# Ledger of designs, part 92: peptides against a protein of PDB entry 4N7V

Target 1, 222 residues: chain A of PDB entry 4N7V
Amino acid sequence: TLRSITSPLVAHRLKPIRQKTKKAVVSILDSEEVCVELVKEYASQEYVKEVLQISSDGNTITIYYPNGGRGFPLADRPPSPTDNISRYSFDNLPEKYWRKYQYASRFVQLVRSKSPKITYFTRYAKCILMENSPGADFEVWFYDGVKIHKTEDFIQVIEKTGKSYTLKSESEVNSLKEEIKMYMDHANEGHRICLALESIISEEERKTRSAPFFPIIIGRKP

## One batch from the design tools (peptide; made by RFdiffusion4, then SolubleMPNN)

Design b2_p18_7_s4 (from b2_p18_7, 8 letters changed)
Fold by OpenDDE base, seed 1:
Structure b2_p18_7_s4 (fold): chain B 222 residues (1-222), chain A 18 residues (1-18)
Amino acid sequence: as target 1 above (222 residues)
Amino acid sequence: EEEEIDEESDLSALEKSL
């Protein structure tokens, strides 16, 4: 099943973006829908031959073939749907489209990992919890130039000297110099606070059924 | 022939732009 390969993509709260590649253009629209435009070149002109438009919650996929399958000239936005539109739920998407959906999902996941959900200013650093899930990326920018980037898979450290290294195990974290451990301790505390705030705010958001509370900024830069 | 999307290259290009 498609679900065994990927979960439904989630594009909520993402800013609009348009990324052109050789064979595709991927967009997040103002509506928070995700579009994959499949591009072919003919006579030095690029044409959109197929479009997958995916809802912001990833559960609805609309597929259409611009200009009756002849293609539509590539523009600054996806071509409008024509009369030959197919609509699928996530669980009913034909297998021939699974790779294209996965492509869109990975694109969105990458954008989410770079999209601030919570920005928290401490006395020593700017902390940022990102939108990706599970295990959101967490970045700490210390005002003295140290940077820590936590992901689900690793921790990257950039020291004041510009020396950079990646930690992939607890043993490597425990072997850090005492000076770096202080930064790591602060980063971990900032991370804990951001996760706690995310939980509280998300619960209030659920109760009020209001407009999204995220992204938020907490504290002030010194 | 559905020209296969080079997903890894495309994601790498995106990452550089973010």
Scores: peptide ipSAE 0.359, ipTM 0.869, DockQ to the pose 0.784
Fold by OpenDDE base, seed 4:
Structure b2_p18_7_s4 (fold): chain B 222 residues (1-222), chain A 18 residues (1-18)
Amino acid sequence: as target 1 above (222 residues)
Amino acid sequence: EEEEIDEESDLSALEKSL
């Protein structure tokens, strides 16, 4: 099943974007829907031959072939779904579209990993918890030039000198120079605070059914 | 057969733009 390969994509709270590549254009719309436009070049003109429009929660996929399958000239936005429309649920998506859905999902996940959910200014750094899940990316930009980037898989450190390295185990973290450990300690504290606040704010958001509380900014730049 | 999307290249390009 598709579900055994990927979960439904989640595009909530993502800002609109449009990224053109050689064979596709991926968009996040103002509606938070995701569009994959499959592009073919003919006579030095690009045409959209197929579109996958995916709902913001990833559960509904609308597939259509612009201009009766002849293609529609590539424009600044996806063509309207007017021709040869098929609608599927995530669990009923034909296998022939799974790779394209996975492409959209990975695209959205990457955007989420770069989309601030919580920005927290400390005395020493700008901390940012991102939207991706599970294991949201966490970035710490120290005002003195040190950077720490935490992901589910690794921690990247960029020192003042520009020296960069990746840590993948607790042993490697424990082997850091004392000066770097101070930065790591601060990063970890900022991370803990962001996760705690995310939990509290998400719970209040659930209770109130109000407009999204995220993204949020806590503190101010010194 | 529609040529497969070069996903890794596309994601790399996206990452550079974000």
Scores: peptide ipSAE 0.349, ipTM 0.866, DockQ to the pose 0.763
Fold by OpenDDE base, seed 2:
Structure b2_p18_7_s4 (fold): chain B 222 residues (1-222), chain A 18 residues (1-18)
Amino acid sequence: as target 1 above (222 residues)
Amino acid sequence: EEEEIDEESDLSALEKSL
């Protein structure tokens, strides 16, 4: 099933973007829908041959073939659906489209990993919890130049000297020099606070059914 | 032949733009 390969993409709270590559254009629209335009070059002109329009929650996929499959000239936005429109739920998406959906999902996930959900200023650092899930990226920018980037898979450290290294296990974290452990401890505390606040705020969002509270900024740079 | 999307290259390009 598609679900065994990827979860439904989530584009909520993402800013609009349009990323052109050689064979595709991926857009996050103002509506927070995601469009994948499949591009083909012919006679030195780029044409959109197929479009996947995915709902902001990833659960609905609309597929259409511009200009009866002949293609529509590539423009600054996806072409409007006119003919040969098919609508699928995530669980009913034909297998032939799974790779394209996964492509969209990975793009959205990357954007989410770079999209601040919570920004928290401490005395020593700017902490940022990102939108991606599960295991949101967490960045700590210390005012003295040290950077810590936590992902689900690793922790990257950039020291004041510019020396960079990656930690992939708890044993490696425990083997750190005492000086860098102080930064790690602060990063971990900031991370804990951001996760706690995320939980509390998300629960309040659910209760109030109001406009999204995220992204939020807590504190100010000293 | 649907030319396969070079996903890794495209993601790398996106990352550089973000």
Scores: peptide ipSAE 0.352, ipTM 0.867, DockQ to the pose 0.771
Fold by OpenDDE base, seed 3:
Structure b2_p18_7_s4 (fold): chain B 222 residues (1-222), chain A 18 residues (1-18)
Amino acid sequence: as target 1 above (222 residues)
Amino acid sequence: EEEEIDEESDLSALEKSL
């Protein structure tokens, strides 16, 4: 099943973007829908031959072929759906479209990993919890130039000297110099606070059923 | 031949733009 390969993408709260590549254009719309335009070149002109439009919650996929599959000239936005529209749920998506859905999902996940959900200013650093899940990226920008980037898979450290390295195990973290451990301790505390705030705010958001509370900024830069 | 999307190249290009 598609579900065994990927979860439904989540584009909620993401800013609009349009990224053109050689064979595709991926967009996040103002509606928070995700569009994948498949592009072909004919006689030095680019044409959109197929469009996958995915709902903001990833559960509905609308597929259409502009101009009866002949293609529509590439423009600054996806072509409007006309004829030959197919609509699928996530669990009913034909296998031939799974790779394209995965492409959209990975694109959205990358955007989410770079989209601030919580920005928290401490005495020593700017901390940022990102939108991706599970295990949201967490960045700490210390005012003295040290940077720590935590992901689900690794921790990247950039020292004041510009020396950069990646830690992939607890043993490597434990082997850090004492000075770097102090930065790591502060980063971990900031991370804990951001996760706690995310939980509390998400619960209030659920109760009020109001406009999204995220993204938020907490504290002030010194 | 359906021109296959180069996903890794496309994601790398996106990452550079973000």
Scores: peptide ipSAE 0.354, ipTM 0.868, DockQ to the pose 0.745

Design b2_p18_8_s1 (from b2_p18_8, 9 letters changed)
Fold by OpenDDE base, seed 1:
Structure b2_p18_8_s1 (fold): chain B 222 residues (1-222), chain A 18 residues (1-18)
Amino acid sequence: as target 1 above (222 residues)
Amino acid sequence: SLPEFPEEEEVPEKVIKL
């Protein structure tokens, strides 16, 4: 099943974006829907032959073929559906479209890893918890130029000198020089606070059911 | 009608800046 290889994509709170490649264009719309346009070049003109439009919660997929499959000239946005429209739920999506859905999902996950959910200013750094899940990316931008990027898989450190390295184990973290450990300790504290705030805010958001509370900014740059 | 489409590309992780 599709569910065995990917979860429904989640595009809520993401800003509109359009990413073009040679064979496809993927977009997040103002509606937070995700569109995959399959592109073919003919006589120096690019045409959209097929469009997958995926709901913001990833559960509904609308597929259409512009101009009865003849294609529509590539523009700054997906072509509007006219005819030959099919609508599927996530669990009923034909296997022939799974690769295209995965393409959209990977794109959305990448965008989420770069989209701030919580921005927290400390006395020493700008901390940012991202939208991706599980294990949201966490970035710390120290005002003195040090940068720390935490992911589920690694920690990247950029020192004041511009020296950059990646840590993939606790032993490597424990082997850091004392000066860098201080930055790491601060980053970890900021991360803890952001996760705590996320939990509290999410609970209040659930209770009120009015409008999204995220993204949120806590504090200000000194 | 347009010919059959080849397999889609992987997501270009280096291109997206937000």
Scores: peptide ipSAE 0.023, ipTM 0.598, DockQ to the pose 0.037
Fold by OpenDDE base, seed 3:
Structure b2_p18_8_s1 (fold): chain B 222 residues (1-222), chain A 18 residues (1-18)
Amino acid sequence: as target 1 above (222 residues)
Amino acid sequence: SLPEFPEEEEVPEKVIKL
């Protein structure tokens, strides 16, 4: 099943973006829907041959073929659905579209990993918890120039000198110089606080059923 | 039969400006 290889994408709270490659254009719309436009070149003109429009919660996929599959000239936005429109739920999406859905999902996950959910200013650093899940990216920008980037898979450190390295195990973390451990300790504390705030704010958001509370900024830069 | 469509490319991680 599609569910065995990916979860429904989640584009809520993401800013609109349009990214072109040679073979496709992927967009997050103002509506927070995600569009994949499949592009073909003919006679030095690019045409959109197929569009996957995915709902913001990833559960509904609308597929259409501009001009009956002849294509529509590539523009600054997806073409409107007019011809050969099919609508699927996530669990009923035909296998032939799974790769395209995965492409959209990977793009959304990348955007989420770069989209601030919580910005927290400490005495020493700007901490940012991102929108991706599970295991949201966490960045710490120390005011003295040190940077720590935590992901589910690794920790990247950029020292004051510009020296950069990646840590992939606890043993490597434990082998850090004492000076770097101090930065790591502060980063970990900021991370803990952001996760706690995320939980509390999400619960209040659920109770109020109001407009999204995120993104949120806590504290001020010194 | 529907025309052949190009395969999707890798996500352009370096090009995304947010």
Scores: peptide ipSAE 0.028, ipTM 0.623, DockQ to the pose 0.054
Fold by OpenDDE base, seed 2:
Structure b2_p18_8_s1 (fold): chain B 222 residues (1-222), chain A 18 residues (1-18)
Amino acid sequence: as target 1 above (222 residues)
Amino acid sequence: SLPEFPEEEEVPEKVIKL
């Protein structure tokens, strides 16, 4: 099943964006829907031959073939759906579209990893928890120039000198110089606080049934 | 008519204009 290889994409709270490659254009719309336009070049013109429009919660996929499959000239936005529209649920999406859905999902996940959910200013750093899941990216920008980027898979450190390295195990973290450990300790504390706040705020958001509370900013730069 | 569609590209490593 599609579910065995990917989860439904989640585009809520993401800002509109349009990313063009040679073979596809992927967009997040103002509606927070995701569109994949499959592009073909013919006679020095780019045409959209197929469009997958995916709901913001990833559960509904609408597929259409512009101009009866002849294609529509590539523009600054997806072409309008034609009369022959196929609509699928996530669990009923034909296998022939799974790669295209995965493409959209990976793009959305990338955007989410760069989209602030919580910004927290400390005395020493700007901390940012991102929207991606599971294991959201966490960035710490120290005001003195040190940077720490935590992901589910690694920790990247950029020192004041510009020296950069990646840590992939606890042993490597434990082997850090004492000076760097101080930055790591601060980063970890900021991360803990952001995760705690995310949990609390998400629960209140659920109870209130109001407009999204995220993204949020806590504190200010000193 | 347009030729057959090629395979999809990989997702870009860098998202621009965020």
Scores: peptide ipSAE 0.024, ipTM 0.631, DockQ to the pose 0.038
Fold by OpenDDE base, seed 5:
Structure b2_p18_8_s1 (fold): chain B 222 residues (1-222), chain A 18 residues (1-18)
Amino acid sequence: as target 1 above (222 residues)
Amino acid sequence: SLPEFPEEEEVPEKVIKL
């Protein structure tokens, strides 16, 4: 099943973005829908031959072939659907489109990992919890130039000298120099606070069913 | 015959921070 290779993508609260490659253009629209445009070159001109438009919650996929399958010239936005539109639910998406959906999902997840959900300013750093899930990315930008980037898979450290390294296990974290451990301790505390805030805010958001509370900024740079 | 549609490229490693 499609669900065995990916979950429905979630594009809520993401800002519009458009990224072109040679074979495709992927976009997050103002509507928070996600579009994959499949591009073909003909006579030195690029044409959009197929479009997958995915709802913000990932559960509905609309597929169309611009200009009756002849293609539409590549522009700064996806072509509007006209004729020959197919609509699928996530669980009913034909297998031939699964790879394209997965591509969209990976792109959205990448964007989410770089989209602030909670920004928290401490005395020493700017902490940022990102939108990706599970295991949201967490960045700490210390005002003295040290940076810590936590992901589900690793921790990247950039020291004041610009020296960069990646930690992939607790043993490596424990082997850090004492001076770096101090930064890590501060980062971990900031992370804990952001996760606590996320939980509280999300619960209130659920109760009120109001407009999104995120992204949120707590404090300011000293 | 309808031409084969190109496969998607790899997801870019670099996305502009929003």
Scores: peptide ipSAE 0.026, ipTM 0.634, DockQ to the pose 0.063

Design b2_p18_8_s2 (from b2_p18_8, 10 letters changed)
Fold by OpenDDE base, seed 4:
Structure b2_p18_8_s2 (fold): chain B 222 residues (1-222), chain A 18 residues (1-18)
Amino acid sequence: as target 1 above (222 residues)
Amino acid sequence: SLPEVPEEELEPEKVIVL
């Protein structure tokens, strides 16, 4: 099943963006829908042959072939749905579209990993918890130039000197120089606080069903 | 209709979020 490969994409709270590649254009719309435009070059002109429009919650996929499959000239936005549109639920999406859905999902996940959910200013750093899940990216920008980037898979450290390295195990983290360990300790504290706040705020959002509280900024730059 | 674009060749590139 598609669900065994990927979860429904979640584009809520993401800002509109349009990214062109060689073979596709992927967009997050103002509506928070996600569009994958499959692009073909013909006679030195780019045409959109196929569009997957995915709902903000990832559960509904609308597929259409612009201009009766002849293609529509690539523009600054996806072409409007045309004739013979097909609508699928996530669980009923034909397998032939799974890779395209995965492409959209990976794009959304990448955007989410770069989209601040919580920004927390400490005495020493700007901490940012991102929107991606599970295991949201966490970035710490120390005011002295040190950067720590935590992902589900690794921790990247950029020192004041510009020296950068990646840590992939607890053993490597424990082997850090004492000076770097201090930065890591601060980063971990900021991370814990952001996760705690995320939980509290998310629960309150669930209760009130009001407008989204995220993204949120806590504290101020010193 | 336009020729098919292989789905397996679709990869997201680096995203710049402002």
Scores: peptide ipSAE 0.052, ipTM 0.653, DockQ to the pose 0.041; fails the geometry check
Fold by OpenDDE base, seed 5:
Structure b2_p18_8_s2 (fold): chain B 222 residues (1-222), chain A 18 residues (1-18)
Amino acid sequence: as target 1 above (222 residues)
Amino acid sequence: SLPEVPEEELEPEKVIVL
């Protein structure tokens, strides 16, 4: 099943973005829908031959072939669907489109990992909890130049000297210099606070059924 | 046949979110 490869993508609250590669363009639209444009070159011109338009919740996939399958010249945005449109649910998506959906999902997840959900200013650092899930990325930018980046898989440290390294286990974290442990302790506290606030705010958002509360900024740089 | 996204294209390049 497609679910065994990826979960439905979630593009809510993401800013519009467009990224071109050699044979594809992936976009997050103003509507928070995600488009994958499949590009073919002909006579030194790029044409969009196929478009997957995925709903913001990832559950609906609209597939169309611009200009009756002849292709539409690549532009700064996806071509509008006109005719020969197929609509699928996530669980009914034909297997031939699964890789393209996975590509969209990976792109969205990458964008989410770089999209602030909660920004929290402490006395010593700017802390940022990102939109990706599960295990959202967490960045701490200390005002003295130290940076800590936590992901589900690793912790990256950039020291004042510019020296950078990656930690992948608790033992490596425990082996850190005492000076760096102080930064890590502060980062962990900021992370705990952001996760607690995310939980509280998300619950209130659910109860009120209001406009999105995120992204949110807590405090300001001293 | 429908064009496929090359495997190298399945991994998104580093993006900048402004």
Scores: peptide ipSAE 0.048, ipTM 0.668, DockQ to the pose 0.041
Fold by OpenDDE base, seed 1:
Structure b2_p18_8_s2 (fold): chain B 222 residues (1-222), chain A 18 residues (1-18)
Amino acid sequence: as target 1 above (222 residues)
Amino acid sequence: SLPEVPEEELEPEKVIVL
């Protein structure tokens, strides 16, 4: 099943973006829908042959073939749907479209990992919890120039000197110089606080059923 | 009509979000 390969993509709270590759253009729209345009070149002109339009919650996929399948010239936005439209739920998406959906999902996940959900200013750093899940990316920008980037898979450290390295195990973290451990301790505390705030705010958001509370900024830069 | 795009694994390029 498609669900065994990927979960429904989640594009909520993401800003509009458009990225072109050789064979496709992927977009997040103002509506927070995600579009994959399949592109073909003919006579030095690029044409959109197929469009997958995916709802912001990833559960509905609308597929259409511009200009009756002849293709429509590539523009700055996806072509409008025509009369020949197919609509699928996530669980009913034909297998022939799974790779294209997965492409959209990977793109959205990448954008989410770069999209601030919570920005928290401490006395020493700007902390940022990102939108990706599970295991959201967490960045700490210390005002003195040190940077720590935590992901589900690794921790990247950039020292004041510009020296950069990646840590992939607890043993490597424990072997850090004492001066770097201080930065790591602060980063971990900031991370804990952001996760706690995310939980509290998400619960209030659920109760009120109002407009999204995120992204938020907490504290002030010194 | 334009020919079909071959089925290939598509990978997103690195994206920058400000």
Scores: peptide ipSAE 0.050, ipTM 0.641, DockQ to the pose 0.040
Fold by OpenDDE base, seed 2:
Structure b2_p18_8_s2 (fold): chain B 222 residues (1-222), chain A 18 residues (1-18)
Amino acid sequence: as target 1 above (222 residues)
Amino acid sequence: SLPEVPEEELEPEKVIVL
């Protein structure tokens, strides 16, 4: 099943963006819907021959073929659906479209990993918890130039000297120099606080059923 | 009239965030 290889994409709270590659254009719209335009070149002109329009929660996929499948000239936005429109739920999406859905999902996930959900200023650093899940990226920008980037898979450290290295295990973290451990400790504390606040705020958001509370900024740069 | 565009499946490409 599609669910066995990817989860429904989530584009909520993401800013509009449009990325063109060789064979596709992926867009997050103002509506927070995601569009994949499949592009083909013919006679030195690019055409959109297929569009997947995915709901912001990833659960509904509308597929259409512009100009009766002949294609429509590539523009600054997806072409409007006219003919050959099909609507699928995530779990009923035909396998032939799974790769395209995964492409959209990877794009959205990457955008989410660069989209601040919580920004928290400490005495020493700007901490940022990103929108991606599970295991949201967490960045700490120390005011002295040290940077720590935590992902689900690794921790990247950039020292004051510009020296960069990646830690992939707890043992490597434990083997850090004491000076770097101080930065790591601060980063971990900031991370803990952001995760705690995310949980509390998300629960209140759920209860109130109001406008989204995220993104939020806590504190200010000293 | 617009020309016909040949069918081809999307190949995986590297995603870049601007």
Scores: peptide ipSAE 0.050, ipTM 0.611, DockQ to the pose 0.040

